# Ledger of designs, part 79: peptides against a protein of PDB entry 5Z08

Target 1, 168 residues: chain A of PDB entry 5Z08
Amino acid sequence: RQKDEWAKKTSSLMKQLDWFIGEHLGAMLAAEELGGPVVGELMEIDPDDLSAGFNAHGKLKKATSQPDLDRRQRRIDDIWGPQDEQGQAHKRKRGADEALAASAEMRDLIEQLMNKLVEAGGDNSATYVEIPRESAAARFLVRSKVAMFHPNDARRLRLVDFGRDLDD
Target 2, 222 residues: chain B of PDB entry 5Z08
Amino acid sequence: GLPRLIDAIEEASKIPAKRRQTPIKPTIEKLTTHLYTHGASPDSLLRLADLLTLRNHLDQASLAAITRNLYPSSTVSDEVVLRFIGALGHGQLKPTLALQALFLRWLVMVYHLLENPGVLGQVYGVLFDLLDTAAIRPQLCHLLALVTRRKHVRPFRIQAILTLSRQTGGDPNLTGLLRVFKNYYPEIIVGDATKGRASAFKHPDPQWRQHLDEIQQRRSEA

## One batch from the design tools (peptide; aimed at target 1 F20 I110 V146 F162)

Design b2_p25_5_s4 (made by RFdiffusion4, then SolubleMPNN; from b2_p25_5, 16 letters changed)
Fold by OpenDDE base, seed 5:
Structure b2_p25_5_s4 (fold): chain B 168 residues (1-168), chain C 222 residues (1-222), chain A 25 residues (1-25)
Amino acid sequence: as target 1 above (168 residues)
Amino acid sequence: as target 2 above (222 residues)
Amino acid sequence: EWAKKLKNLEEIYQRLMYSAGYFPV
């Protein structure tokens, strides 16, 4: 009985998380992967300021006169610019595909992190997942204080065990 | 330091503005500048919560300015939360409804920093019974959306929201809260009264959030 | 075990939503 209730609650919450990832987070992660704003900073960026592009640290470049503005303006203009109906359809499709890919990556990474935490049986050294790359998904999990990189290996990520205090 | 600024404001709060020898505004500005730069410790938060929630001679603009700059540098204790909850509702000793709305907004924005989020669940009934108060309803619905758990979703509360939604012509915040209820009980018939757009309960102030995160980050590095 | 899993998922969901600029509803 109690186990079944926990299972149902867990399933319900997983569906909510999947919905959030698919409907909102995936697109933001895809934007970060494409060199857009960092997830969660987007809401502070005026659409007009988005035209200024981002520096190597993901911060909005102030419109200083430097010529590298053209490539990123092209990407933003490529995303938002008045292109012909076919070009807009292809770009919308590409943006949707990138959002789907980012959503899938985030879902898979969360699942792996959760599974490794369960498998480790309380051994923190065994909780690390190997990540193929430092993705927007991985960085976002760390910024969210949901996961932590291994101190000596940025390819190893572990979940923060929020359930640890339930055994005490 | 922050404690000395609080001391000066506490003493000034005991005296009517017309009887103060010195203007309090410069001290309030120093306090708000300090809070913006460094945030408030748990102890300072408690003292500031008392200044904000207890009847004193501070003007509404000063109280609002303190509330808008009330960045926790650490966690928020149950005691601080309970001061703000205790300040809600109608009464001559209660803060203005405008200030209460700012308190509810603050609780929403610092919810992730509560030492015990369960404290809000314990006072759920008190919060829920204030939904008829239009001036605080938007922020109250947002806070309730965060706090609501399966144990709080009772038939009488479902009916109360449905009734109030009809009476208000479908307040989008009530519709938003009812959607939260439906997540716990899918069988809840959100009848025709909820044909309105539901509130999405987005963060009320992204800039305030960003600044809070910067204050919180500086603490983790110290 | 299930309680821990649920607690972890709850915190993940809340923190991700918060960091993305959403409040968990």
Scores: peptide ipSAE 0.566, ipTM 0.615, DockQ to the pose 0.324
OpenDDE base, seeds 1, 2, 3, 4: peptide ipSAE 0.560, 0.564, 0.556, 0.560; ipTM 0.627, 0.611, 0.605, 0.460; seed 4 fails the geometry check

Design b2_p25_6 (made by RFdiffusion4)
Pose (drawn by RFdiffusion4):
Structure b2_p25_6 (pose): chain A 102 residues (1-31, 98-168), chain B 214 residues (1-190, 199-222), chain P 25 residues (1-25)
Amino acid sequence: RQKDEWAKKTSSLMKQLDWFIGEHLGAMLAAEALAASAEMRDLIEQLMNKLVEAGGDNSATYVEIPRESAAARFLVRSKVAMFHPNDARRLRLVDFGRDLDD
Amino acid sequence: GLPRLIDAIEEASKIPAKRRQTPIKPTIEKLTTHLYTHGASPDSLLRLADLLTLRNHLDQASLAAITRNLYPSSTVSDEVVLRFIGALGHGQLKPTLALQALFLRWLVMVYHLLENPGVLGQVYGVLFDLLDTAAIRPQLCHLLALVTRRKHVRPFRIQAILTLSRQTGGDPNLTGLLRVFKNYYPEIIVSAFKHPDPQWRQHLDEIQQRRSEA
Amino acid sequence: SAKRRYLNLEEINQRLRFAAGMPLS
């Protein structure tokens, strides 16, 4: 099957993203850098793992967030995540993976 | 003759205007004239794109003059297209929004000359996420309308464009893009973009006809 | 699916790099 290539590509891309978060983004967020990288990654991992866990239930894809988390603000500003309209302490990913003809 | 002019503009591009041993306006005009007559080669286009895209000491009027006369001879590379794409939106590394509108207008006018038009499809999200920016929205919509293929019409983008249409009170450029979306998915709830400058299109055609000569 | 996960990850990476002002590849 062609499945593990979609796995190989994903494991490879995950590492490239983590490198980018550690090398470039954490430092930008500080303005320590190491702390910002770890929390951004944990948040993206939690965000992605849940989006698929819901499959069809669009309502269950919100994760609790500290009040003034800069990581969520950056993710919302970058249009990779969205706050819940009723309250801003829960957050969801934009669902890039959903496709009509997937 | 053209590379020498670019070499001069590049050096003046590195120092402030008042410290220049010569006014640059006469040299910018020579470049503008040469580009009008002969077009820009693939390599010259790449160098000009760097000058238009990177922060330097060139003034706005000179950059706009260059952009308006950026007729390609032959083709347009991915290296050139991506530099203009990377120049879009807000950020300290990026050019003015006015120049960005000119670059987007230019990409529409030279869309048929890209060596790899699919490259715009590979950055489709970069273009799309910038629709909120009103200063460049009309030009973005026209380019997105040319670039949109079925694979790009995803539910999250459908929803995002509908929300933006409602919040802006109905931008006709957004509804024009939604029309293109509906062509791929008619299930969607319901300006046919014209060429932005016909004279520029005509002048580009004249310059491009030299490619048939040998 | 593995494809859906990949598409999510690819779009995140692309948008974050662009938001940080990194040049396009």

Design b2_p25_6_s1 (made by RFdiffusion4, then SolubleMPNN; from b2_p25_6, 12 letters changed)
Fold by OpenDDE base, seed 5:
Structure b2_p25_6_s1 (fold): chain B 168 residues (1-168), chain C 222 residues (1-222), chain A 25 residues (1-25)
Amino acid sequence: as target 1 above (168 residues)
Amino acid sequence: as target 2 above (222 residues)
Amino acid sequence: SLAEKLKTLEEIYLRLRYAAGLPLE
């Protein structure tokens, strides 16, 4: 009975987490990856808002603002292409694709971090996941105090051990 | 009444100060006077929490004045608490750290009026993770000292507070919080980091407490 | 344990929502 209740609660929470990552967090992470605002600095970014692009300061590019020629802005402009209707549709699609990719990365990273924590059996040295890059997802997990970088290697990330008791 | 004052302030909060037809200061003064005299009902507290925590065009002095006079006439709901907790930390949409410190101070002062004190225990992690924010740390440590239970004293938190204590040169508020932890687990070796003076977490405003008690007493008689 | 996993997920979810600026409700 209790195990079944925990299983149900766990399943429910996983679904909620997956929904949250997919419907809210993914777009914000994608915005950060694209040189937009850091996650949590702005309210929820609609994937459609991603299509507007961001200025050098990570703010939504106003439709009337001339592209500032900084390297980030150039990359964003190169990413977002011409302002025609077809270009706008392509921008929206790309924004949606980036949000999906960021969502997938976040889900995978959380799963890996949790699995490593379980596998390590209390050995903190074995809890690290190797990350290919410092992604928006990885940075967000650290800022959220969900994960920590290895003190000597920013390519190694571990979950904060919330579960360990002192009586254990 | 208070609801009409809140209505006027809510409407004014949508408009930049330079574009307002009338100055808001007189309305804020009426509101703060009303709050000081009568306190705020649960419904009014929620509305005021939204005004204080959501980004709007109210000036910092007005927000601080409201917060300093935010006497509950009754209980404080979980929703009100969660508004204030949600407003903590860094972000462009969040209130200033000065206001956040006032919110934490307020939560300390009204802790005994929470409908469910357990709500703060549920968000304990969120609060604890803000300890690195120096501007709110004193009030945050005080709140955590009230909220901490045995279940919150975990190895990772012990290590985190010890590390932060070393990094801060032994902040007395952190030392005070570590002492609270040690009450649950006496075996916690608080190394050299706790050789310093611990904060006693005294009530931050005795006059405010007395005035709150007077407001609360009037409710019990009605 | 399953209980530990649940607690871990709860903490992750709470922290992520909070850091994203969402309500804690």
Scores: peptide ipSAE 0.614, ipTM 0.837, DockQ to the pose 0.761
OpenDDE base, seeds 1, 2, 3, 4: peptide ipSAE 0.552, 0.660, 0.593, 0.661; ipTM 0.433, 0.870, 0.811, 0.869; seeds 2, 4 fail the geometry check

Design b2_p25_6_s2 (made by RFdiffusion4, then SolubleMPNN; from b2_p25_6, 12 letters changed)
Fold by OpenDDE base, seed 1:
Structure b2_p25_6_s2 (fold): chain B 168 residues (1-168), chain C 222 residues (1-222), chain A 25 residues (1-25)
Amino acid sequence: as target 1 above (168 residues)
Amino acid sequence: as target 2 above (222 residues)
Amino acid sequence: SWAEKLKTLEEIYKRLRYAAGLPLE
């Protein structure tokens, strides 16, 4: 009975996490990969907003051409700004693809990190996941204090021991 | 040979200096002399990277001496690179910032010997996020200048450097890195705060380079 | 244990939401 309740709660939470990653976090991670804001600076981003590009500050370009943008900001906007309509369609598709890729990467990383924790049986040396690259997903896991890099290997991540943070 | 010297130092590194039966300094001197004369093989280089990056009882002077004589006799593996990258930043188990600066300088000087230069590009964000650490910034900017490709030049990173440049009063190393970014995106305006001198990222030690070349040439003749 | 797994997932979810700028539920 208790085990079944735990399983149901775990399943429910996993669904919520998958929804959160797919519907919200993936787009934000994709924005970061595309040179937008760091996740947390934009609370909500639609994959379609990725097509608008980002200014030098990582802010979404609002269509309002404020005429007096510093010549610097204009040039950065010219580089990273919305191109012509055909360029926008390609950017939208690319943004959606990047959001899906980021969502999949985040989900996979969380799953691998959890699996390694279970497999390690308390051996901290065995809890590390090897990452192929430093990604927005990996960085976000570290910034969120969910994961940490191996102290001597930047390609290895492990879950943070949440039990220690509660006792200190 | 070099492996035996490393064995002795590894064993000594496990023991506090006050509890060692024999002084380690003569063995360190033999090691550094050997490294200067012959360089380090890939296997020896990995073992030395562990000695330099892992928390042990070796003194800072010994670690610095090894790092200054860390001539690769051949290539530098991804694993060796990642040991040094993982040792960067703040933490109780990490080397001192002074030693980290030497590691970054070393990576700059051996960049052309990396088996896979792309490995540094894969950890670009880890390196980039350390730019706020003033003690390692000069060498870090130099390494980033070598590693940076178009894929790394992103609006948020441009802005991060510009912000940090303003906060630092126009650090010439940051201005130098922005110039590297500008090579990929010519329209990047280095704002008025960066009207200062940019670092040219010249080789940190021409004598070290020459000596490395001599060690590398001996390998091609054998 | 299932309990430990659930607690870990809860903590992951909370930290990710917080870091994303969402309120802690």
Scores: peptide ipSAE 0.500, ipTM 0.412, DockQ to the pose 0.248
OpenDDE base, seeds 2, 3, 4, 5: peptide ipSAE 0.523, 0.495, 0.499, 0.495; ipTM 0.461, 0.492, 0.407, 0.431; seed 2 fails the geometry check

Design b2_p25_6_s3 (made by RFdiffusion4, then SolubleMPNN; from b2_p25_6, 12 letters changed)
Fold by OpenDDE base, seed 4:
Structure b2_p25_6_s3 (fold): chain B 168 residues (1-168), chain C 222 residues (1-222), chain A 25 residues (1-25)
Amino acid sequence: as target 1 above (168 residues)
Amino acid sequence: as target 2 above (222 residues)
Amino acid sequence: TLAEKTKTLEEIYQRLRYAAGQPLE
């Protein structure tokens, strides 16, 4: 009985997670990879703002930069805006392909991270997944506090031990 | 043994090739064979680092051959690391940029064997200031990608990479380094400044890695 | 255990949703 309930709950969660990754998160990750906004965060530093330079205190020189919101919206619109021009259709197709790729990468990373955690049997050294590239997906997992990089190897990613964080 | 081979090469390094009584190549080949088979101890690594980084009369091919076979049998000390870092950059007394690129590649490949990985973080500024040197930039960016921590990601360095990326037409290695910076400061936009494909900073030599692992395993069994 | 796997998945899902600006359930 309890095993069946947990199995059912696991299956339900997997479906919800797959949907969330595919239908929502993938597009946002693709936008981040294409130089759009960071998933879940307001862009505080635009390339144009960075190009304007920093003052002696490390603060951006107030270039008359458009609000970060407006710049992000333009970039979102450039990636995901309506198909008004042929160039936008190509951007949208690229964005869709990148969304699919980001979704697949995120799913694969989560699966690998979970599999390594199970295989490690409590050996923290064996819990690391080698990532082929630093992707928006990998970065998002880290920002989400779902995963962490190996302290000495940015190509090694492991699941955060939620059990320890729950007991603290 | 390895110490005697190093002694012979050290003595030969003091003498111009044209004035040597004996060709050094056979001794270099013996050294590289020994290094390939057994690796170098910490003490041997230090001596070899001096041979590689200090101005001497060894030919570039010999120095490159030693560097390509510089397998640590144990750990890599801070002193060894600092010798290689000190050898970086421009100057008549410094190794060639080609050899410097091999040193940086070596540091990348042995990064996990550093006694104190933090030593590279202490010299982060020195490494970062060399990013304009195109000949070493690929390996330098890879090393910086490993070394970078939140404390190193400063506004002036973000700007410096962005500026250099624009000047270089979007060097993929700089884009890769900016992506590493973006992990610590997500607000960094990589895309517009870098219309380029970012480097994934893959291991530069998988066969070298495998052989290093075999040498290191023998140490754990001893 | 299956229970641990389920809890881990729940935590992953919640953290990803939260970081994406979705409300925690």
Scores: peptide ipSAE 0.498, ipTM 0.417, DockQ to the pose 0.239
OpenDDE base, seeds 1, 2, 3, 5: peptide ipSAE 0.479, 0.489, 0.490, 0.489; ipTM 0.456, 0.503, 0.506, 0.410; seed 1 fails the geometry check

Design b2_p25_6_s4 (made by RFdiffusion4, then SolubleMPNN; from b2_p25_6, 12 letters changed)
Fold by OpenDDE base, seed 1:
Structure b2_p25_6_s4 (fold): chain B 168 residues (1-168), chain C 222 residues (1-222), chain A 25 residues (1-25)
Amino acid sequence: as target 1 above (168 residues)
Amino acid sequence: as target 2 above (222 residues)
Amino acid sequence: SWAEKLKTLEEIYLRLRYAAGLPLE
């Protein structure tokens, strides 16, 4: 019973993650690879250190996440949105192909990182995945604090040990 | 006046909130209102810097509110700057990283009012060594972008920022700082890890700047 | 454990969403 519930929750979360990667993150990663905005460029403030912008009276402006989301969405739409001219159809197809490639790379990296964590059995030295290149996907995993590079080798990634961060 | 408000807050800061006979919040509100309207003199800035940086019993919301309204009416002394710099980093006696980020943002916004901007150049090493602290890195990179001169751009610091940039997946603030370094040494190879967009280090709060300018103009007319 | 795997996936998902500019729900 409990195992089945955990399996269902895990499966549901995997589907949500796959959807998020495929429908949102892949396009943003492709935009970064194509010289667009860096994924997360505006949100590098630790949520705890979201110094709510000073209003004139020193009140916490609730960072209305909406305008920056709208600006990112507009940029994605400007890159990927319906442009009317035929010559843009090829750019759109290339863009869609890049988004699919970035999505696949991100999924594969997450899967490899998770598998290495399981295989290592607690040995942190064995948890590294070798990456062929520093992709937008790899960089984003590091910026997200999901993964970290090996101190001496930027071709090696490992998952961040979330257990340590939760107990501190 | 402002000195009397600071006196009351200093005395209250020595006492745990649960043991105070009177709530401090009304006095903090009077202080922040006064600061917003008139700014702080150099002497008042020093006293407020001590309240903000020294461990006391003031709550984080009050400290943040004071910092948000810390408009200099005149110049900012080296002593005030050094109080804020000394409060940076990890330690049991240091302010929270969130408050440290506010201090760094404040230093960026008042940089043009420093009596001696060179004081930040003297403590450049201390600031640079804190770049690994993610919570303060955005504001720290912005401050370093203002402070950096040719004498600070050393090979070991170039390598350190490149290494940290790779380790952070090309943090735009680090890339922005590296571009400032490249202005002094064009031969700096920004590796593939830094292919991201660099931060432009725009003014953090245009409204705060405008209000500061209004306070500063009143001083020039007196 | 299945619990650890789920917790890890949750943390990955939250961190990626946050870094992508989505609100933490």
Scores: peptide ipSAE 0.521, ipTM 0.446, DockQ to the pose 0.263
OpenDDE base, seeds 2, 3, 4, 5: peptide ipSAE 0.538, 0.482, 0.480, 0.517; ipTM 0.500, 0.710, 0.708, 0.549; seeds 2, 4 fail the geometry check

Design b2_p25_7 (made by RFdiffusion4)
Pose (drawn by RFdiffusion4):
Structure b2_p25_7 (pose): chain A 102 residues (1-31, 98-168), chain B 214 residues (1-190, 199-222), chain P 25 residues (1-25)
Amino acid sequence: RQKDEWAKKTSSLMKQLDWFIGEHLGAMLAAEALAASAEMRDLIEQLMNKLVEAGGDNSATYVEIPRESAAARFLVRSKVAMFHPNDARRLRLVDFGRDLDD
Amino acid sequence: GLPRLIDAIEEASKIPAKRRQTPIKPTIEKLTTHLYTHGASPDSLLRLADLLTLRNHLDQASLAAITRNLYPSSTVSDEVVLRFIGALGHGQLKPTLALQALFLRWLVMVYHLLENPGVLGQVYGVLFDLLDTAAIRPQLCHLLALVTRRKHVRPFRIQAILTLSRQTGGDPNLTGLLRVFKNYYPEIIVSAFKHPDPQWRQHLDEIQQRRSEA
Amino acid sequence: DAAAKRTYLNLREVRQRVVAGAAAM
């Protein structure tokens, strides 16, 4: 099957993203850098792991977030995540993977 | 003759205006005239795109003059297209929003000359996520309308454009883009973009006709 | 295979927009 290539591509891309978070983004978030990288990654991982866990239930895809998390503000500003409209301490990913003809 | 002018503009681009041993306006005019007559080669386009895209000491009037006369001879590379794409939106590395509107207008006018028009499809999300920026929204919508293929019409983009249409009170450029979206998915709840400058189109066609000569 | 593709698309779009967001700071 062609499946592990979609896996190989994902494991490869995941590593490239973590490199970018550690090398470039954590430092930008500081203005320590290492702490910002770890929390951003943990947040993206939690965000992505849940979006698929719901499959169809769009309502269950919110994660709890500290009050003033800069990582969530960046992710919302970058249009990769969205706060819950009723309260801003839960967060979901934008669902890039959902496609009508997927 | 053209590369020499670019070499001069590049050097003046590195130092402030008052420290220049010569006014640059006469040299900018020579470049503008040459581009009007002969167009810009693929390589010259790349160098001009760097000058238009990177922060330098060139003034706004000079950059706009260059952008308005950026008629390609032959084709437009991905290297050139992506530099203009990376120049879009807010950030300390990026040019003014006014120049950005000119670049987006330019990409629409040269869309048929791209070596790899699919490259815009590979950055579709970069273009789309910038629709909130009103200063460049009309030009963004026109370019997105040319670039949109079925694979790009995703539910999250459908919802985002609908929300933006409601919040802006109904931007006709947004509804024009939604029309293109509906062509791929008629299930969607319901300006046919014209060429922005016909004289520029005509002048480009004249310059492009030289490619048939040998 | 479809689930793996969806995961890939999610990750790809995240990486692209994260990089674009970083450039826009």

Design b2_p25_7_s1 (made by RFdiffusion4, then SolubleMPNN; from b2_p25_7, 20 letters changed; failed a check: too like the target's own chain)
Amino acid sequence: EKEWAKKTRTLEEIYRRLRRGAESL

Design b2_p25_7_s2 (made by RFdiffusion4, then SolubleMPNN; from b2_p25_7, 17 letters changed)
Fold by OpenDDE base, seed 5:
Structure b2_p25_7_s2 (fold): chain B 168 residues (1-168), chain C 222 residues (1-222), chain A 25 residues (1-25)
Amino acid sequence: as target 1 above (168 residues)
Amino acid sequence: as target 2 above (222 residues)
Amino acid sequence: TEEWAKKLKTLEEVYRRLVAGAESL
């Protein structure tokens, strides 16, 4: 009974995680892979950019000095902006395909990280997953403090052991 | 007791209605009556959240009836909140948008009972990205109005609301949310398209609130 | 039971951190 309840809860949470990765995070990771904004990077939105105000069209009034925020915002707008022309359909399809790829990579990576944590039986050395590349998914897991790289090998990623921090 | 009613509904939820030996409706009625009278414990809330958010063979009327009677007898855990948040959006495995609107309404009505109100702030982006979904927008804007802090008021979100407000012809709920944003950044120019009546985000159901207060009061006396 | 509880807690924390990480945009 308790095991079945835990299994059900785990399955439920996995479905939620799958949705979050697939429907929300995947597109953001794909944007990062495409050279868009970095997911979870502290965009230091200069409060001065907010102080410049928004025009009736929701565009930041050009604060004179920060072309880079305007570029990031334009890239977001170019990724998420209104569909006018045929070229955006191809860009959307590519973005959707990359979002699916990023979602799949993130899912697989989380699954591997979780499996290694269970298999390691408390041996931190055995918890590392080998990653083929430093993907947006891998970087995001590290930035989010979900995972950490091996100190000497950026191809080895492990799940952060939350158990020590949760029992404290 | 409530756990046994949940057990029976959980078992029935695994079986298509046409293959059930007994109608589940009487058990749902017993559950909703119990919930109305006593509320749900944290453990019961979690089990009910799973029943409401996971795809099963329960009918929409039963799910809606449970949701409308989902009075917490105590606090609402992060886990329960995350079940409901994870149930939002589009997809074949997701609850109906009508049921999602009830979940959002519920979260608004129990916001003051959250063990950690900050959990909703941690999923702010997930909530915010659903604003384009017209069927849940009224309740979503209300929830976001409660959850929004200065850290959430970002240029891209301001622009997104302004854009969506124009596209919707000035939805009063979006105007209401933008007013909340303006409380943190007064310099936000609300364009002419947002000159419409803003929602005041009043409590969705005063009778439900009163009944919740009665259930909560019984706990404080016990 | 403890291992499953630990796994679930870990998964919950993963989910929370992923969501928080995505919102730091």
Scores: peptide ipSAE 0.339, ipTM 0.418, DockQ to the pose 0.271
OpenDDE base, seeds 1, 2, 3, 4: peptide ipSAE 0.327, 0.333, 0.335, 0.338; ipTM 0.414, 0.423, 0.416, 0.441; seeds 1, 2, 4 fail the geometry check

